# Peptides against a protein of PDB entry 6IDX, part 79

Target 1, 380 residues: chain A of PDB entry 6IDX
Amino acid sequence: KELAKLSADVTFATEFINMDGIIVLTRLVESGTKLLSHYSEMLAFTLTAFLELMDHGIVSWDMVSITFIKQIAGYVSQPMVDVSILQRSLAILESMVLNSQSLYQKIAEEITVGQLISHLQVSNQEIQTYAIALINALFLKAPEDKRQDMANAFAQKHLRSIILNHVIRGNRPIKTEMAHQLYVLQVLTFNLLEERMMTKMDPNDQAQRDIIFELRRIAFDAESDPSNAPGSGTEKRKAMYTKDYKMLGFTNHINPAMDFTQTPPGMLALDNMLYLAKVHQDTYIRIVLENSSREDKHECPFGRSAIELTKMLCEILQVGELPNEGRNDYHPMFFTHDRAFEELFGICIQLLNKTWKEMRATAEDFNKVMQVVREQITRA

## One batch from the design tools (peptide; aimed at target 1 A133 E144 L322)

Design b2_p26_1_s2 (made by RFdiffusion4, then SolubleMPNN; from b2_p26_1, 14 letters changed)
Fold by OpenDDE base, seed 5:
Order: sequence, then structure tokens, then C-alpha cells
Structure b2_p26_1_s2 (fold): chain B 380 residues (1-380), chain A 26 residues (1-26)
Amino acid sequence: as target 1 above (380 residues)
Amino acid sequence: MEEKKKRKEKLEEVIKKFAERLFKSR
């Protein structure tokens, strides 16, 4: 009698018919019936109908069985699956991962990023798009420990290389949907920098202070034999280092570690400075020495500039923010290098130093220079 | 054999009715 009263509501009847439809579709896929495997078209329609019904939000994704997940994952893992079934299976797995943390856990046990990378090595851009979309979903829903594992240097390097060679440098124009997935992957990759961006330097940590001392050594001691460190008393050595930290353009010349206590950009700015000093040593030394030799108040404070530039790059790249559904802008350069953020910093710090000289800037013009540099970076 | 055929026909009818509803709602 209550079922008969509820069936008089067109909304409830539509929901109930949709729920019964979904249950029938799921059971058909679960049964693995040779019938669906022999009729690839019927299976493709079944999977399409399942997606469209679930997109109405009437039925919870948590209703999906582990047997259903294994069947869908099986279609993704089979090398001779029909392209239409593969596409829909990738889309179903993506939707499962995005809509249910319980399903994410089960799917993450059944499929690997390595298996999904094989679907990027195809000429079909739609399959490539759905494969990246599923990788992005897995990355987005992964707990922090698993995100770091997915972000291991080997998996990232291999994934980036495959995307660069088979997607970005492919013989076909990038469609809007693929551009969006590349944007999402870029944002999720830069979100791995959030931990370092939000890590404050401990001014009492000797290991962190040794990094700042290494920046000084690379800039000023490159020609001085370490044997000629003059045995001058501890005070004369402290006074020398204070002068060197002033020439490096730190705000706190006595304790430069204090400049890295602000978050953002925290320790990420120090990581960028150290990367520049070690990987692009000639560029680093040139920038520091050009400004350290100036007595005309037109010196560009490298340390302060590096910190504020790192913060600006984090803002431009939306580090720590979720991907926006309306954006399709990705930078191919971020797929060309493993340390793409640090390389971007190295380009932008040279641009900043150039812009500072061209503007004949002083310390009072600092914010104006940073605004001009922001406009230059965002228009490039 | 007949039971498998009847199950197949019922399934085809359900899928067809579902496809017809999806196409009518667009």
C-alpha cells in the first residue's frame, strides 16, 4: 500500500525506475555474460546507460559492487577491448573515484598508473583524454602518503615523457577536453609543492642554516681556496657573513633564516635558490655579483626578490588550490623537465633582474617591479 | 537453449526501452 502510494508520485516512480534500471545494468556487467562480450555494441550501450543514470545523482555510487569494479577494470586491462568499451570503462572508473572514497580505495587496488600510461601510447585522443582524467581523479582522491608514492620521480618522469611525446607532440591538435585534463594534471602536480611552500624555516636548525651558508659560499668563495679562510676571530667571521648576506639581498642580514619563516613561500623559496645556485651556477653568480658590486642604490636584493618571486609563482600557478572546471590553459614546458617549477623560477629571476635594471629601480620601487614582472609572466 | 534466448530477448527489450527513453528525453 505504501509502495502503491509512492508509485503515484511521478518523481518517485522515475527514481524507482532509474534505480531498477541501474541495478539491472550493474548485474548485467557483473554477470560477465558471454552475451555482452559477443555484442560489444550492447555492452557499450549498457555502460553509457549506466553513466547517464548515475549522472542524475539519484543513486549513490557506493551501491556498486566489487565484482562490477573488477569487470570494468578488466576491460581497461585487456589489450584487445573495443575502443568504445575502453572509453566508457575509463569514464566509469573516473566517476567512481571522484564520487566515492570507498570506490577509490577498491579501484586503486585493481589498477595502476602504469596500466593507464599504456592507454596514452595510442593515436586516439579520446582514449588518451579519459586515461589522463582517470589518472587525475586517482591523484586528486589519493591520501597524502599515496600522493607522494604516485609522485615518485620515476612515475612522474615516465608519465610526463609519455604525455609530452604522445599527447602534446602528437600529430593532432589538442581538443578542449584534453587541454582541460592537462591543466588539471599540471595543477595537481604543482600542489605537491604545497608542503614546502607552507614549511617554515627553523632559524635554529643547523642543517637549514648550512643551505644558506652554501648559497654564500657559491656566490663569494668560488675562487677562494677553502684553505684561505682567514683564522680571524668569531666576531670578524660573523661580521663578514653579515656583509655577505646583505650583498645576497636578504632582509635579515644577521640571520637570513628569518626571511624563510613566512609562509607562503617558506622553504620552497630556499629550495629554488639552492637549485639555481647548483644547477645554474653561472647565472646565479652573475646575478648576485652584478648587484653586490653596486653602490648606487640600484642593487636588486636577490634574497628578497627570490622569496617574493617564489610566492608570486605559487599564486600564478595556484599552488594548493583545486583545479577550476572552466580552465584549459596548460604549459607544455612543465612536461619537458622534472624540476619545471625550479627552471621557471630560474627564468623568472633573470627576467626580474633585467626588469629591475631597465626600470632603474631602488628598494622603494620593489613592489612596482614585482607588479611589472607579474604582468610579464602572465602574458607569456 | 530456449531459456537463454528468452533471457536475451528480455534484455534486448529492456536495453531498447532504455535507449528509447534516453533519446526521447533529449
Scores: peptide ipSAE 0.028, ipTM 0.407, DockQ to the pose 0.017
OpenDDE base, seeds 1, 2, 3, 4: peptide ipSAE 0.011, 0.015, 0.019, 0.013; ipTM 0.389, 0.399, 0.391, 0.380; seed 4 fails the geometry check

Design b2_p26_1_s3 (made by RFdiffusion4, then SolubleMPNN; from b2_p26_1, 16 letters changed)
Fold by OpenDDE base, seed 3:
Structure b2_p26_1_s3 (fold): chain B 380 residues (1-380), chain A 26 residues (1-26)
Amino acid sequence: as target 1 above (380 residues)
Amino acid sequence: MEEEEERKKKREEVIKRFAKRLAASR
């Protein structure tokens, strides 16, 4: 207890480290010897003192043994560990992951995200905070090849729903540190959109062209029995498609694929459009048909609007930016749905269409409408 | 290749700031 208090002092820490005191603390953890009276309290103070001493940056985190890592990981993976030991063990693992790539690799082998998720299903917000902090540290340190796998594990309905139900909708106010960890997790999750945002459409990729054709089919042929595809010749079909792509509000009516060659937002805009068309089909059809039936030059170009809105949402949400260590502004709405970005797009595209009508906008007013919509989204 | 190295460097700098924040928060 006294050691843990004194370990916060840099002068004491330096002297204690010079006396190999930190090695003694590590050996106490490595031994796992439960024979002492008040073992849990002693261990909690040992872990506190160890952490305080290491935070001075005098000793490299790489000095810790594999046995030490396994003991600490064991305290996190075991279901019935003392809360005080669990908190400190999570904090030590977070520090190990952040400070050492070699320790990250070892910890990533010993601990599963599923084990960390179990620590979110508790009433203790501090444990929840440390568990999310360790998840965030693992995500930050993950190599590019493993980031998508980790992201898929985090994008699992389970983590999102547990955070929503046990953290955000918990009976306790969200503390500043938890808000920070939720912000970091949110930013790291949105960084998965960066790849799609920076992916150019290949106009020669038939599979990508088939998505654009599917958007056309859903908008114009969804009510038509597939049997009544008018047997009109290939040239009439091309001319029909050009008209349909104009009604969809693409800038390039001949080859809509060209509208997705600009990055950002690249293919992410097409993903959003396809999601809207499949998941919110009635909303999609209504938006497209409402604008396709106008002859008054007040048509809202859906395709162009969807692309520019996707780009705007990426700018507002800072997609591709790494988390800031001082920010805590998380959005609870992003924990409500598995496809929260696409759902936000679906809300915002309706807002855009409404704003376009209210402004009685024409194609010349497009940028003014987008500015008003940006202000509306950023004030909400 | 150069953009990927720059992204890696920026990520390492962020991780270093997070590590410093964590050490200072105790």
Scores: peptide ipSAE 0.393, ipTM 0.885, DockQ to the pose 0.738
OpenDDE base, seeds 1, 2, 4, 5: peptide ipSAE 0.386, 0.388, 0.388, 0.392; ipTM 0.882, 0.883, 0.883, 0.884

Design b2_p26_1_s4 (made by RFdiffusion4, then SolubleMPNN; from b2_p26_1, 15 letters changed)
Fold by OpenDDE base, seed 5:
Structure b2_p26_1_s4 (fold): chain B 380 residues (1-380), chain A 26 residues (1-26)
Amino acid sequence: as target 1 above (380 residues)
Amino acid sequence: EEEKKRREEEWEKVVQRFLERLFKSR
């Protein structure tokens, strides 16, 4: 207990480390000594002292043995562990993951996100906070090839639902530390959109062009069976499609693929448009047909608006930026749906369309409408 | 399908409340 308290002092920590004191603490944990196993309080103070000593940055985290990692991971995996030991073990694992890529690899082999989910279902907010913090650390330090697997684990309806029901909708006020971890998780989740945001459309890729054609089909041919393969009358049909792409509000109505070559938002805008068209088909058709029937120059260009709105949402959500330690602003709405970004897009595009009508905007007012919509979204 | 629809309705309510807060703060 005294050691744990004194370990927070940098002068004491320096002298204790110079005396190989940290090595002694690690060996005590590694040995699983009957003394520490029988006295949960003594183990909790040992882990506290270890963490406080390591936080001074005097000793590299790479000095930690695999045996030590297995012991700490063991405390996290045990169903009936003392809360004080569990909390400190989660904190140690978080610090290990954040400070050492070599330790990340070892910890990622010993602990699954599924095991950490059990620690979110408890009433103790400190345990929940450190469990989310460890999930965030694992996600942040995951190599690019494993980020998709982590993303899929986050996309598992289960983790978001558990966070929503047991953390956000919990009977306790959310502390600043938990709010920060929820913010970090939100930022890391939206950073998965960065690849699509930075992906340029290839105008020669037929599969990508088929998506644009599908947007046209859903808007104008909703009753026509997809089995009507466009027969050989290609040129007159191309001229007809040019009219349809103009009605869809693409900037390049001759070759709409060119509108998606700018990054950001690149292909992410097309993904949002396709999601809206497939999941919220009635809303999509309504927006497109309402604007396509207008000849008064007050039509809201859907295609252009969707692209610029996607870019704006990426800027507001800071897609591609690292989490800031000073921020605690999370939105509970993003934990209610698996496709929260696309759903947000679907709502914001309706807001944009409404704002366009209210302003009686023309194509010349486009930037003014976007500014008003930005102010509406950011004041939320 | 009912659970999907319930989640969609919950999302719409959350966003509606969000937008309403946005407009009431003006």
Scores: peptide ipSAE 0.024, ipTM 0.447, DockQ to the pose 0.018
OpenDDE base, seeds 1, 2, 3, 4: peptide ipSAE 0.016, 0.000, 0.024, 0.008; ipTM 0.377, 0.242, 0.451, 0.333

Design b2_p26_2 (made by RFdiffusion4)
Pose (drawn by RFdiffusion4):
Structure b2_p26_2 (pose): chain A 370 residues (1-223, 234-380), chain P 26 residues (1-26)
Amino acid sequence: KELAKLSADVTFATEFINMDGIIVLTRLVESGTKLLSHYSEMLAFTLTAFLELMDHGIVSWDMVSITFIKQIAGYVSQPMVDVSILQRSLAILESMVLNSQSLYQKIAEEITVGQLISHLQVSNQEIQTYAIALINALFLKAPEDKRQDMANAFAQKHLRSIILNHVIRGNRPIKTEMAHQLYVLQVLTFNLLEERMMTKMDPNDQAQRDIIFELRRIAFDAETEKRKAMYTKDYKMLGFTNHINPAMDFTQTPPGMLALDNMLYLAKVHQDTYIRIVLENSSREDKHECPFGRSAIELTKMLCEILQVGELPNEGRNDYHPMFFTHDRAFEELFGICIQLLNKTWKEMRATAEDFNKVMQVVREQITRA
Amino acid sequence: SATEERREEAVAAARRAALRRRQKHF
């Protein structure tokens, strides 16, 4: 108890650390008996002292043994133990992950997605905060080529709806540190879109060109003389600036292939809305048609700007858009809503092709005021 | 690399925030 008190003082901590005092603590956790059942209070003070001593930055986090790591992960992976032990265990794991790629790799193997998510279902906001913080730390430290798989795994176990039901709509008001972790989670989530945003279409890749052909087919085949007239104009009546080679329009980065993903999502998941938008504007040879392809690409770029896809998380922000915690595919759903808004605004302005940038500005103002 | 630099910048900020949160809670 006294050690937990004094370890926050650097003057004391240095003295204790210079006698390998941290090892006394790690050895106790590694091999001490009945710690959770008979000595939980002692164990809580031990973990408090350990974290306080490590927070002075005198020794590397890489000093910790695999045995110590496994024991701390064990306290998190178990059917919940004492709240004080769990809080400090989650905090130790977060610090280990943030401070070492090696520790991240070992910890990622010792804890499951389901175990971490289950700790969000406790009524204690600090436990919830550290659980989300550990999740955020795993995402921050995951290799670029593993982060997407991790997001899918957390999604399949309902991380989003558990946060919505147990944190955002929970009884206890969200305090500053929890709000910060939600902000960081949202920033990391949007940043999963960044690679596709910056990926150019290969116009010479037939498989990619066939995706655009399929997009056009879904809409034009919903319309016979009129259908034939649409196809004679290649992709003009689908609204692409490059009428004959629309794949070239997807070499603009941002938004790149993310725009294609959004269009395909709208066509497949919301086929009626996609067909309505395209057919209202595919036989219009007055200058008043809203060009779908050009509008979708620019809207995708605009949404990426508005939502700050690619921005790094920082210490000063605690903001988040709560509606993104209500749908597994909220970004794509937002695209669909905004493309309908864009078409409504276009018609309200009796807009022509020359008005394209003006309409996009009004749409930007509509979205950002909402 | 540039990706790695960006990652380390974000991790550094996370470390400082985590430390402040621990100082506050414990």

Design b2_p26_2_s1 (made by RFdiffusion4, then SolubleMPNN; from b2_p26_2, 14 letters changed)
Fold by OpenDDE base, seed 3:
Structure b2_p26_2_s1 (fold): chain B 380 residues (1-380), chain A 26 residues (1-26)
Amino acid sequence: as target 1 above (380 residues)
Amino acid sequence: SAAAEKQEKAIAAFQKAHKKRRKKSF
C-alpha cells in the first residue's frame, strides 16, 4: 500500500526502477503464486504500484513479458476475480493498448470483446467504465481491416443491448467517466461511416445505378417487376424516368448518379435513402408521393434533401473526427437501434419534410429550411 | 500523416481520461 502511494512520486519511482523494483513487481504477477496471506490485497497493490511506476514513462511498456500479459488477461477473463484486481487489470490492459502497438497486438489475441461484455453485466459502474474504456482503446488502436470487425461486434445486438440495459438503464446515475466512454464508443463507431461518406458514386457502375432505379420503383411502381433494368428502356422510358427522378427531387434529374459524386456525403446518402425505402417503405413513399403530386412549387425535393441531410448529420456527429477528452454527450438512440445512423436519418428526413411544409418553403428556401432543421436536431 | 497525428491526439486524450479516472477510482 505504501509502495503504491510512493510509486506516484517520480523521485521514488526513479530509484525504485533503478533497483530493478519494477522487475520484481512483474515477476510477482507472472508467478501467479497464491501462497501469501492476503494475496488479493497484495496483488491489488502490486498492480497499482506497477501502473504508477509505468506512468512516469521511465520504462518502456514493451519490456512487459507475454507471461505478464497472459496473467493480466487471465484476471480479466477468469470468473470470480476480486473486483480490485479486475479493475487494475483492465486499467493495465487499457494502458498497454494505448502505449504500445506491439502490446495491442498481443492483447487483441488474448482478449475478446465477448469477455469484456461480461464486465458490463455487473452493478459496479467503475468496472463497466474500465471495460468500455478497454473496448474503446482496442477500437482506437485496431488496424483498418480489423476495425470493421470490431464495429460489427458492436453492431451485434448483444453489446448494444448490454450497454443499454446494464449501463444506461442501470439503477445508478451515469458518472462523467462512463458518459465519456459512451461518447467515445459512439464517435469511434460513427467514424466507420467515413468510408461511405467519402465514396463517390461511379455513374458507370450499373449496380449503383440499379439502387437509384430501385428507389424510383419503390416510390412509383411498387407493383412492377424489378426485372425492368433501367438500361433496357426505350427513349420514351428514359424520358419517363427523367420525370420520375425530378419527382424524387434529384438535382440532376437526367442522371441522378451525379448527385452522389459529391463527397461528403457520397454513397452514404444513397445508403440512407435505400434503407429508408426498404425498412420504412410507407414513410418513404409518403414523403416522395406527397412532394411529387405538388404543383404549387412547395414540393420538398427528397433526393436533394436526403443528400444534404446526410451531410449535415455527418457534420453534427463529427464523422471522421476522433473523440475529445472533455466530451461526454452521447445519443441514447445509438444504443436503442442496430442501424442508429440510418434510423436517425429516417427521423430527421421526416422532420425536414414537416419543417418544409410548416415554413411553406420553396426550392429557394432550401438552405433556410436546412438551417432550421440543424437547430432542431442539435437541440434534441 | 494527418491520420497518424489525429490518432496520436486521440491516444493522448484517452491517456488523460484514463489517468483522471484512476485518480478517482484507486
Scores: peptide ipSAE 0.529, ipTM 0.946, DockQ to the pose 0.786
OpenDDE base, seeds 1, 2, 4, 5: peptide ipSAE 0.528, 0.520, 0.525, 0.524; ipTM 0.946, 0.944, 0.945, 0.945

Design b2_p26_2_s2 (made by RFdiffusion4, then SolubleMPNN; from b2_p26_2, 16 letters changed)
Fold by OpenDDE base, seed 4:
Structure b2_p26_2_s2 (fold): chain B 380 residues (1-380), chain A 26 residues (1-26)
Amino acid sequence: as target 1 above (380 residues)
Amino acid sequence: SEKEEKQEKAIEAFRKWFKKQRKKSF
């Protein structure tokens, strides 16, 4: 206990480290010896002292043995560990992950996200906070190739649903510390959209062109059986498609692919449009047809609006920006659905279409409508 | 790179935040 308290002092820490004191503490943990009276309390203070000593940055985290890592990981994976030991073990693992890429690799082999999820199902919000903090650390330190796999694991209904039901909808008020970790998790999750946001459409990619054609098909041919193979489009069919792309509200109605060459929002706008068209087909068709049937210059250009709205949502959500220490503003709605960004887009595009009608906007008012919609989204 | 520098700043932010929270909970 006194060692744990004194270990927060840099002068004491320096002298204790010079006496190989950290090595003694690590060996005590590595031994796993439960033979001492008050072992759990002694271990909790040993782990506190170790962490306070390491926090001075005098000793490299890379000095930590694999046996020590396995012992700490064991305290996190065992169901009947003292809460004080569990809390300190989660904190040590997070510190290891943040301070060393080599320790990250070893920890990622010893601990599954499923084991950390079990610590979210408890009533102790401090344990939940440390578990999410470790998840966030693992996510932040993941190599780019594994980051998408972790992302897919976070997009799994299970983690999202557990956070929603046991943390956000829990019987306890969310503390500032938990709110920050939820904000961080949200930011790291939205940063997965950065790749698509920065991906330009290739106008020569037939698969990407087929998505734009599918948007046209869903809007205008919803009653026509897909059995009409796209035979060699006669000039009349090309002219028909140009009219359809104009009615869809693309800026380049001759070659809509050109509207997706600007980054941001690049292909992310096309992903949102396709999601809306497939998942919310009635809403998509309604928005497109309500604006395609107008000859009064009050048509809301869906394609242009979808692109600029996607860009605006990326700006509001700070897609591609790293989490800020001072922020704790998480959006509970992002934990309600697996495709929360696309669902937000689907809500906001309806809001935009409504606001356009209410303002009696023309193409000249486009930027004013977007400003009003931005204010509406940021106040909600 | 600018991306790596931003990432290191975020990691340092995490480290400072977490150190501050541990002092409240331990």
Scores: peptide ipSAE 0.272, ipTM 0.849, DockQ to the pose 0.766
OpenDDE base, seeds 1, 2, 3, 5: peptide ipSAE 0.062, 0.267, 0.264, 0.269; ipTM 0.567, 0.847, 0.846, 0.847

Design b2_p26_2_s3 (made by RFdiffusion4, then SolubleMPNN; from b2_p26_2, 18 letters changed)
Fold by OpenDDE base, seed 2:
Structure b2_p26_2_s3 (fold): chain B 380 residues (1-380), chain A 26 residues (1-26)
Amino acid sequence: as target 1 above (380 residues)
Amino acid sequence: SELEEKQKKAVEAFIKWHKKMNKKSF
C-alpha cells in the first residue's frame, strides 16, 4: 500500500527502479502464488505500484516477460477475479498495447474482444471504461490488415448492442472518462469510411455504372408498367437516361459517374444513395419524384445534394481524423444502428429536402441551403 | 510519414488519458 502510494513520486520511482524494484514486483505477479493471506489486496497494490512505476516512462514496457503478460491476461479472462485486480489488469494491458507494438501482438493473441465484452456487462462503470479503453487501444494499434477484423468486431451487433444497453442506457450517469472512450470508439469506427470517402469512381467501371443505373431504375421504373420497355433505339435510350439523370439531380446528367470522381466524398456518396434507395426506398422515391415532377426552378437536385451532404457529414464527423484527448461528444445514434452513417445520411437528406422547400430555394441558393442544414445538424 | 505522426500523436493522447485515469482510480 505505501509502495503503491510512493510509486507515484518520480524521485521514489527512480530510486526503487535503480534497486531492481520493478523486477521484484513482476516476479511476484509471475509466480501466481495464491498462498498468502490477503493475496488479492497484496496483488492489487503490487499491480498499482507496477503501473505507477511504469507510467514514469523510466523503464521500457518491453522489459515485461511473456509469463507476466499471460498472468495479467489471465486476470482479465478469468470469470472470478477481484474487481480491484481486474481494473488494474485492464489498465496494465491498455498501457502495454499503447506503449509497445510487440506487446500489442502478444496481447492480441491472448485476449479476444469477446472476453472484453464480458467486462462491459457489469455495473461498475470504471471496469466498463477500462474495457472500452483497452478495446480502443487494440483498435488504434491494429495493423491495417487487422483493422477490418477489429472493425467487424465493433460492427458486430453484439458489441454495439452491449455498449448501448449496458453503458449508454445504464442506470448511472455517464462519467466524462466513459464519454471520452465512447467518443474515441465512434471516431475509430467512422475512420473506416475514409477509404470509401477517398475512392474515386472510375467512369469506365461497369459495375459502378450499374449502381447509378440501379438508382435510376428504383426511382423511375419501380412503378412503371414493364410494358413500356424502351424499345426505342440506343440513342433515344441514351437521351431518356440523360433526362432521368437530370431529374435525379446529377450535375453531370450525361455521365453521372463524373460527379463521384471528386474526393471527398467519392464512392461514399454513391454508397449512401444506394443504401437510401434500397433500405428506405419509399423515402428515396418520394424525394426524387417530388423534385422531378417540378417544372419550376425550385427542384432540389438530389444527386448533387446527396454528394455535398455526404461530404458535409464527413466534415462534421471528422472522418479520417484521429481522436483527441479533450473530446467527450459521442452520438448515441451511432450505437443504435449497424449502418449509422447511412442512417444519419437518410435523416439529413430529408432535412435538406424539407429545408430546401421551406426556403423556396433555387439552384443558386444551394450553398445557402447547405449552410442552414449544417447549422441544423450541428445543433441537434 | 504524416500518417505515422498522426498515429504517434493519437497514441500519446491515449497514454496521457490513461495516466490521468489511473491517477484518479488507484
Scores: peptide ipSAE 0.384, ipTM 0.895, DockQ to the pose 0.859
OpenDDE base, seeds 1, 3, 4, 5: peptide ipSAE 0.383, 0.378, 0.382, 0.384; ipTM 0.894, 0.892, 0.893, 0.895

Design b2_p26_2_s4 (made by RFdiffusion4, then SolubleMPNN; from b2_p26_2, 16 letters changed)
Fold by OpenDDE base, seed 5:
Order: C-alpha cells, then sequence, then structure tokens
Structure b2_p26_2_s4 (fold): chain B 380 residues (1-380), chain A 26 residues (1-26)
C-alpha cells in the first residue's frame, strides 16, 4: 500500500527502479506466489505500484516478460477474480498495448474478443471503462490491414448491442471517463471508412461500373415487366442509360463513374448508395422516382446529393481524424447498428430530400440546402 | 510517414490521458 502510493512520486520511483525494485515486483507477479494469490489486496497494490512505476517512462515496457503478460491475462480471463485485480489487470494490458508494439502482438494473440466483451456485461462501470479502453488501445495499435478484421470480430460478438444495453442504457449515469472511451471507440470505428473515403473510382473498372448499373436497375427496372427483351441495340441502350443516370441525379449522366473520382468521399458515397438501394430499397426507389418524375426544376438530384451528403457526414464525424484527449461526445445511434454510418446516411438523405421540398429548391439552391441540412444534423 | 507521426501523437495523447485517469481511479 505504501509502495503503491510512493510509486507515484518520480524521485521515489527513480530510486526504487535503480534498486531493481520493478524487477522484484514483476517476478512476484510472474511466480504466482500463493501469498499474492491469497491476499487480493496485496496483489492489487503490487499491480498499482508496477503501473505507477512504469508510468514514469524510466523503464521500457519491452522488458516485460511473456510470463508476466500471461499472468495478467489470466487475471482478466478468470471469472472469480477480485474486481480490484481485474481493474488493474485491464489497465496494465491497456498500457502494455499503448506503449509497446511487441507487447501489442503478444496481447492480441492471448486475449479473445469474447473475454473483453464479457467484461462489458457487468454492473461495474469502471470495469466496463477499462474493457473499452483496452479495445480502443488494440484498435489504435492494430496494423491498418488488421483493423477491419478486428472490427468484424467485434461485430460478430455483438459488441455494439452489448455496449448499448449494458453501458449506455444501464441504470447508472455515464461517467466522463466512460463517455470518453465511447467517443474514442466511435472515432476509431469511423476511421475504418477512411480507405473507402479516399479511394477514387476507376471509370474503366467494369465491376465498379456494374454497381452504378445496379443502382439504375433497382430504381427503374423493379417496376418494368421482364418482357422488355435485352435485345434492343447497344446504342439505344446507352442512350436510355444516359437518361436514367440523369434521372438518378448524377452530375455526369454520360459517365456517372466520374462523380466518384473526387476524394473525399470517393467510393464511400457509392457504398452508401448501394447500401440504401439494397437494405432500404423502398426508401431508395421512392426518393429516386419522386424526383425523376418532376419536370418543374425542383427535382432533388439524388446522385449529387448522396455524394455531397457522404462528404458532409465524413466532415461532421471527422472521419480520418484521431481521437482528442478532451472530448467525450459520442452518438448513442452509433451503437444501434453495425452499419451505423450507412444507416445515418439513409436517415440524412431522407432529411435532405424533405428539406429540398420544403425549401422548393432548385439546382442553384443546392449549397443552401446542404447548409440547412448540416445545421439540422449537427443540432440533432 | 505523416500518418505514422499522427498515430504516434494520438498514442501519446492517450498515454497522458490514461496516466491522469489512473491517478484518479487508483
Amino acid sequence: as target 1 above (380 residues)
Amino acid sequence: SAAAEKQEKAIEAFRKWHKKWRKKSF
């Protein structure tokens, strides 16, 4: 207890480290000594002292043995561990992940997504906070190629719904520390969209062009009797598609692929449009057909609107920005769906279409409509 | 890379935050 308190002092820490004191603490934990295991309070103070000493940055985290990691991970995986030990063990693992790439790799192999999620299904908000903090550390340190796989693994284990039900909708007020961790998790998850946001469409890629064609098919061929034989000449078909792409509200109705060459939002806008068309097909068809049937210059250009809205949502959500230390503003909506960004897009495109009608907007009013929609989204 | 430097700055910010928070929690 006294050691844990003194370990927060840099002068004491320096002297204690110079006396190999940290090595002694690590060996005590590694040995699994019956003394520390029987006295949960002594173990909790030992772990506190270790963490406070390491927080001075005098000793490299790379000195930590695999045996020590396994002991700490063992405390996190044991169902009957004392809450004080569990809390400190989660905090140590988080610190290891943040401070060392070599320790990150070892911890990512030793800890399962299921174990981390189990610590969210408790009434103790401090344990929940440290569990999310460790998840956030793992996301932050993950190689870029592995971040999506990690997110998919968390989605498969229903991380978002568990956070929603056990943390956000819990019977306790959300503390500032938990709100910060939820904000961080939100930011790190939205940053997975950065690749798609910065991916330019290749106008020559047939597979990408087929997605645009699928958007046209869903909007216009869903009502057409299958009897319109595919046999009309290639030129008439191209001319028909140009008209359809104009009705879809693309800026380049001759080659809609050109509208997706600007980054941001690049291919992410096309992903949102395709998601809307497949998951919310009735909403998509309604928006497109309602505007395609208008000849009064008050048509809302869906394609252009979807692209600019995607860009605006990326700006509002700060996609590609790293989390800030002082922020705690999270959106509960983010935890309601695994594809929360695309669902938010689907809500916001309906809001945009409504606002366009209410304003009696024309193509010249486009930027004004977008400004009003931005204010509506940011106030909600 | 500029991306790596941004990431390192974020990690450092997190490290500082967590250090401050742990002092209140323990």
Scores: peptide ipSAE 0.319, ipTM 0.887, DockQ to the pose 0.759
OpenDDE base, seeds 1, 2, 3, 4: peptide ipSAE 0.315, 0.309, 0.319, 0.310; ipTM 0.884, 0.881, 0.888, 0.883; seed 3 fails the geometry check

Design b2_p26_3 (made by RFdiffusion4)
Pose (drawn by RFdiffusion4):
Structure b2_p26_3 (pose): chain A 370 residues (1-223, 234-380), chain P 26 residues (1-26)
Amino acid sequence: KELAKLSADVTFATEFINMDGIIVLTRLVESGTKLLSHYSEMLAFTLTAFLELMDHGIVSWDMVSITFIKQIAGYVSQPMVDVSILQRSLAILESMVLNSQSLYQKIAEEITVGQLISHLQVSNQEIQTYAIALINALFLKAPEDKRQDMANAFAQKHLRSIILNHVIRGNRPIKTEMAHQLYVLQVLTFNLLEERMMTKMDPNDQAQRDIIFELRRIAFDAETEKRKAMYTKDYKMLGFTNHINPAMDFTQTPPGMLALDNMLYLAKVHQDTYIRIVLENSSREDKHECPFGRSAIELTKMLCEILQVGELPNEGRNDYHPMFFTHDRAFEELFGICIQLLNKTWKEMRATAEDFNKVMQVVREQITRA
Amino acid sequence: SWFERHMKRMRPLQAKAAEEARAAEE
């Protein structure tokens, strides 16, 4: 108890650390008996002292043994133990992950997505905050080529709805540090879109060109002389600037292939809305048609700008858009809503092709005021 | 509280980890 009190003082901590005092603590956790049952209070003070000593930055986090790591991960992976032990254990794991790629790799193997998410279902906001913090730390440290798989795994175990029901709509008001972790989670989540935003279409890749052909087919085949007239104009009546080679329009980065993903999502998941938008504007040979392809690419780019896809998380922000915690595919759903808004605003302005940038500005103002 | 102090110390670490991950991707 006394050690936990004094370890926050750097003057004391240095003295104790220079006698390998941290090893006394790690050895106790590694091999001490009955720690959770008979000595939980002692164990809580031990973990408090350990974290306080490590927070002075005198020694590397890489000093910790695999045995110590496994024991701390064990306290998190178990059907919940004492709240004080769990809080410190989650905090120790977060610090290990943030401070070492090696520790991240070992910890990622010792804890499951389901175990971490289950700690969000406790009524204690600090336990919830550290749980989200550990999740954020795993995402921050995951290799670029593993982060997407991790996101899918957390999504399949309902991380989003658990946060919505147990944190955002929970009884206890969200305090500043929890709000910060929700902000970081949202930033990391949007940043999963960044690679596709910056990926150019290969116009010479037939498989990618066939995706655009499929998009056009879904809409034009919902319309016979009129259908034939649409196809004779290649992709003009689908609204692409490059009428003959629309794949070239997807070389603009941002938004790149993310725009294609959004269009395909709208066509497949919301086929009636996609068909309505395209057919209201595919036989219009007055200058008043709203060009779908050009509008979708620019809207995708605009949404990426509004939502700050690619921005790094920082210390100063605690903001988040709560509606994104209400749908597994909220970004794509937002695209669909905004493309309908864009078409409504276009008609309200009796807009022509020359008005394209003005309409996009009004849409930007509509979305950002909402 | 300990929780508040500890959580404040985690913010720079999270920002630093993000910067490092982004630099590694370049």

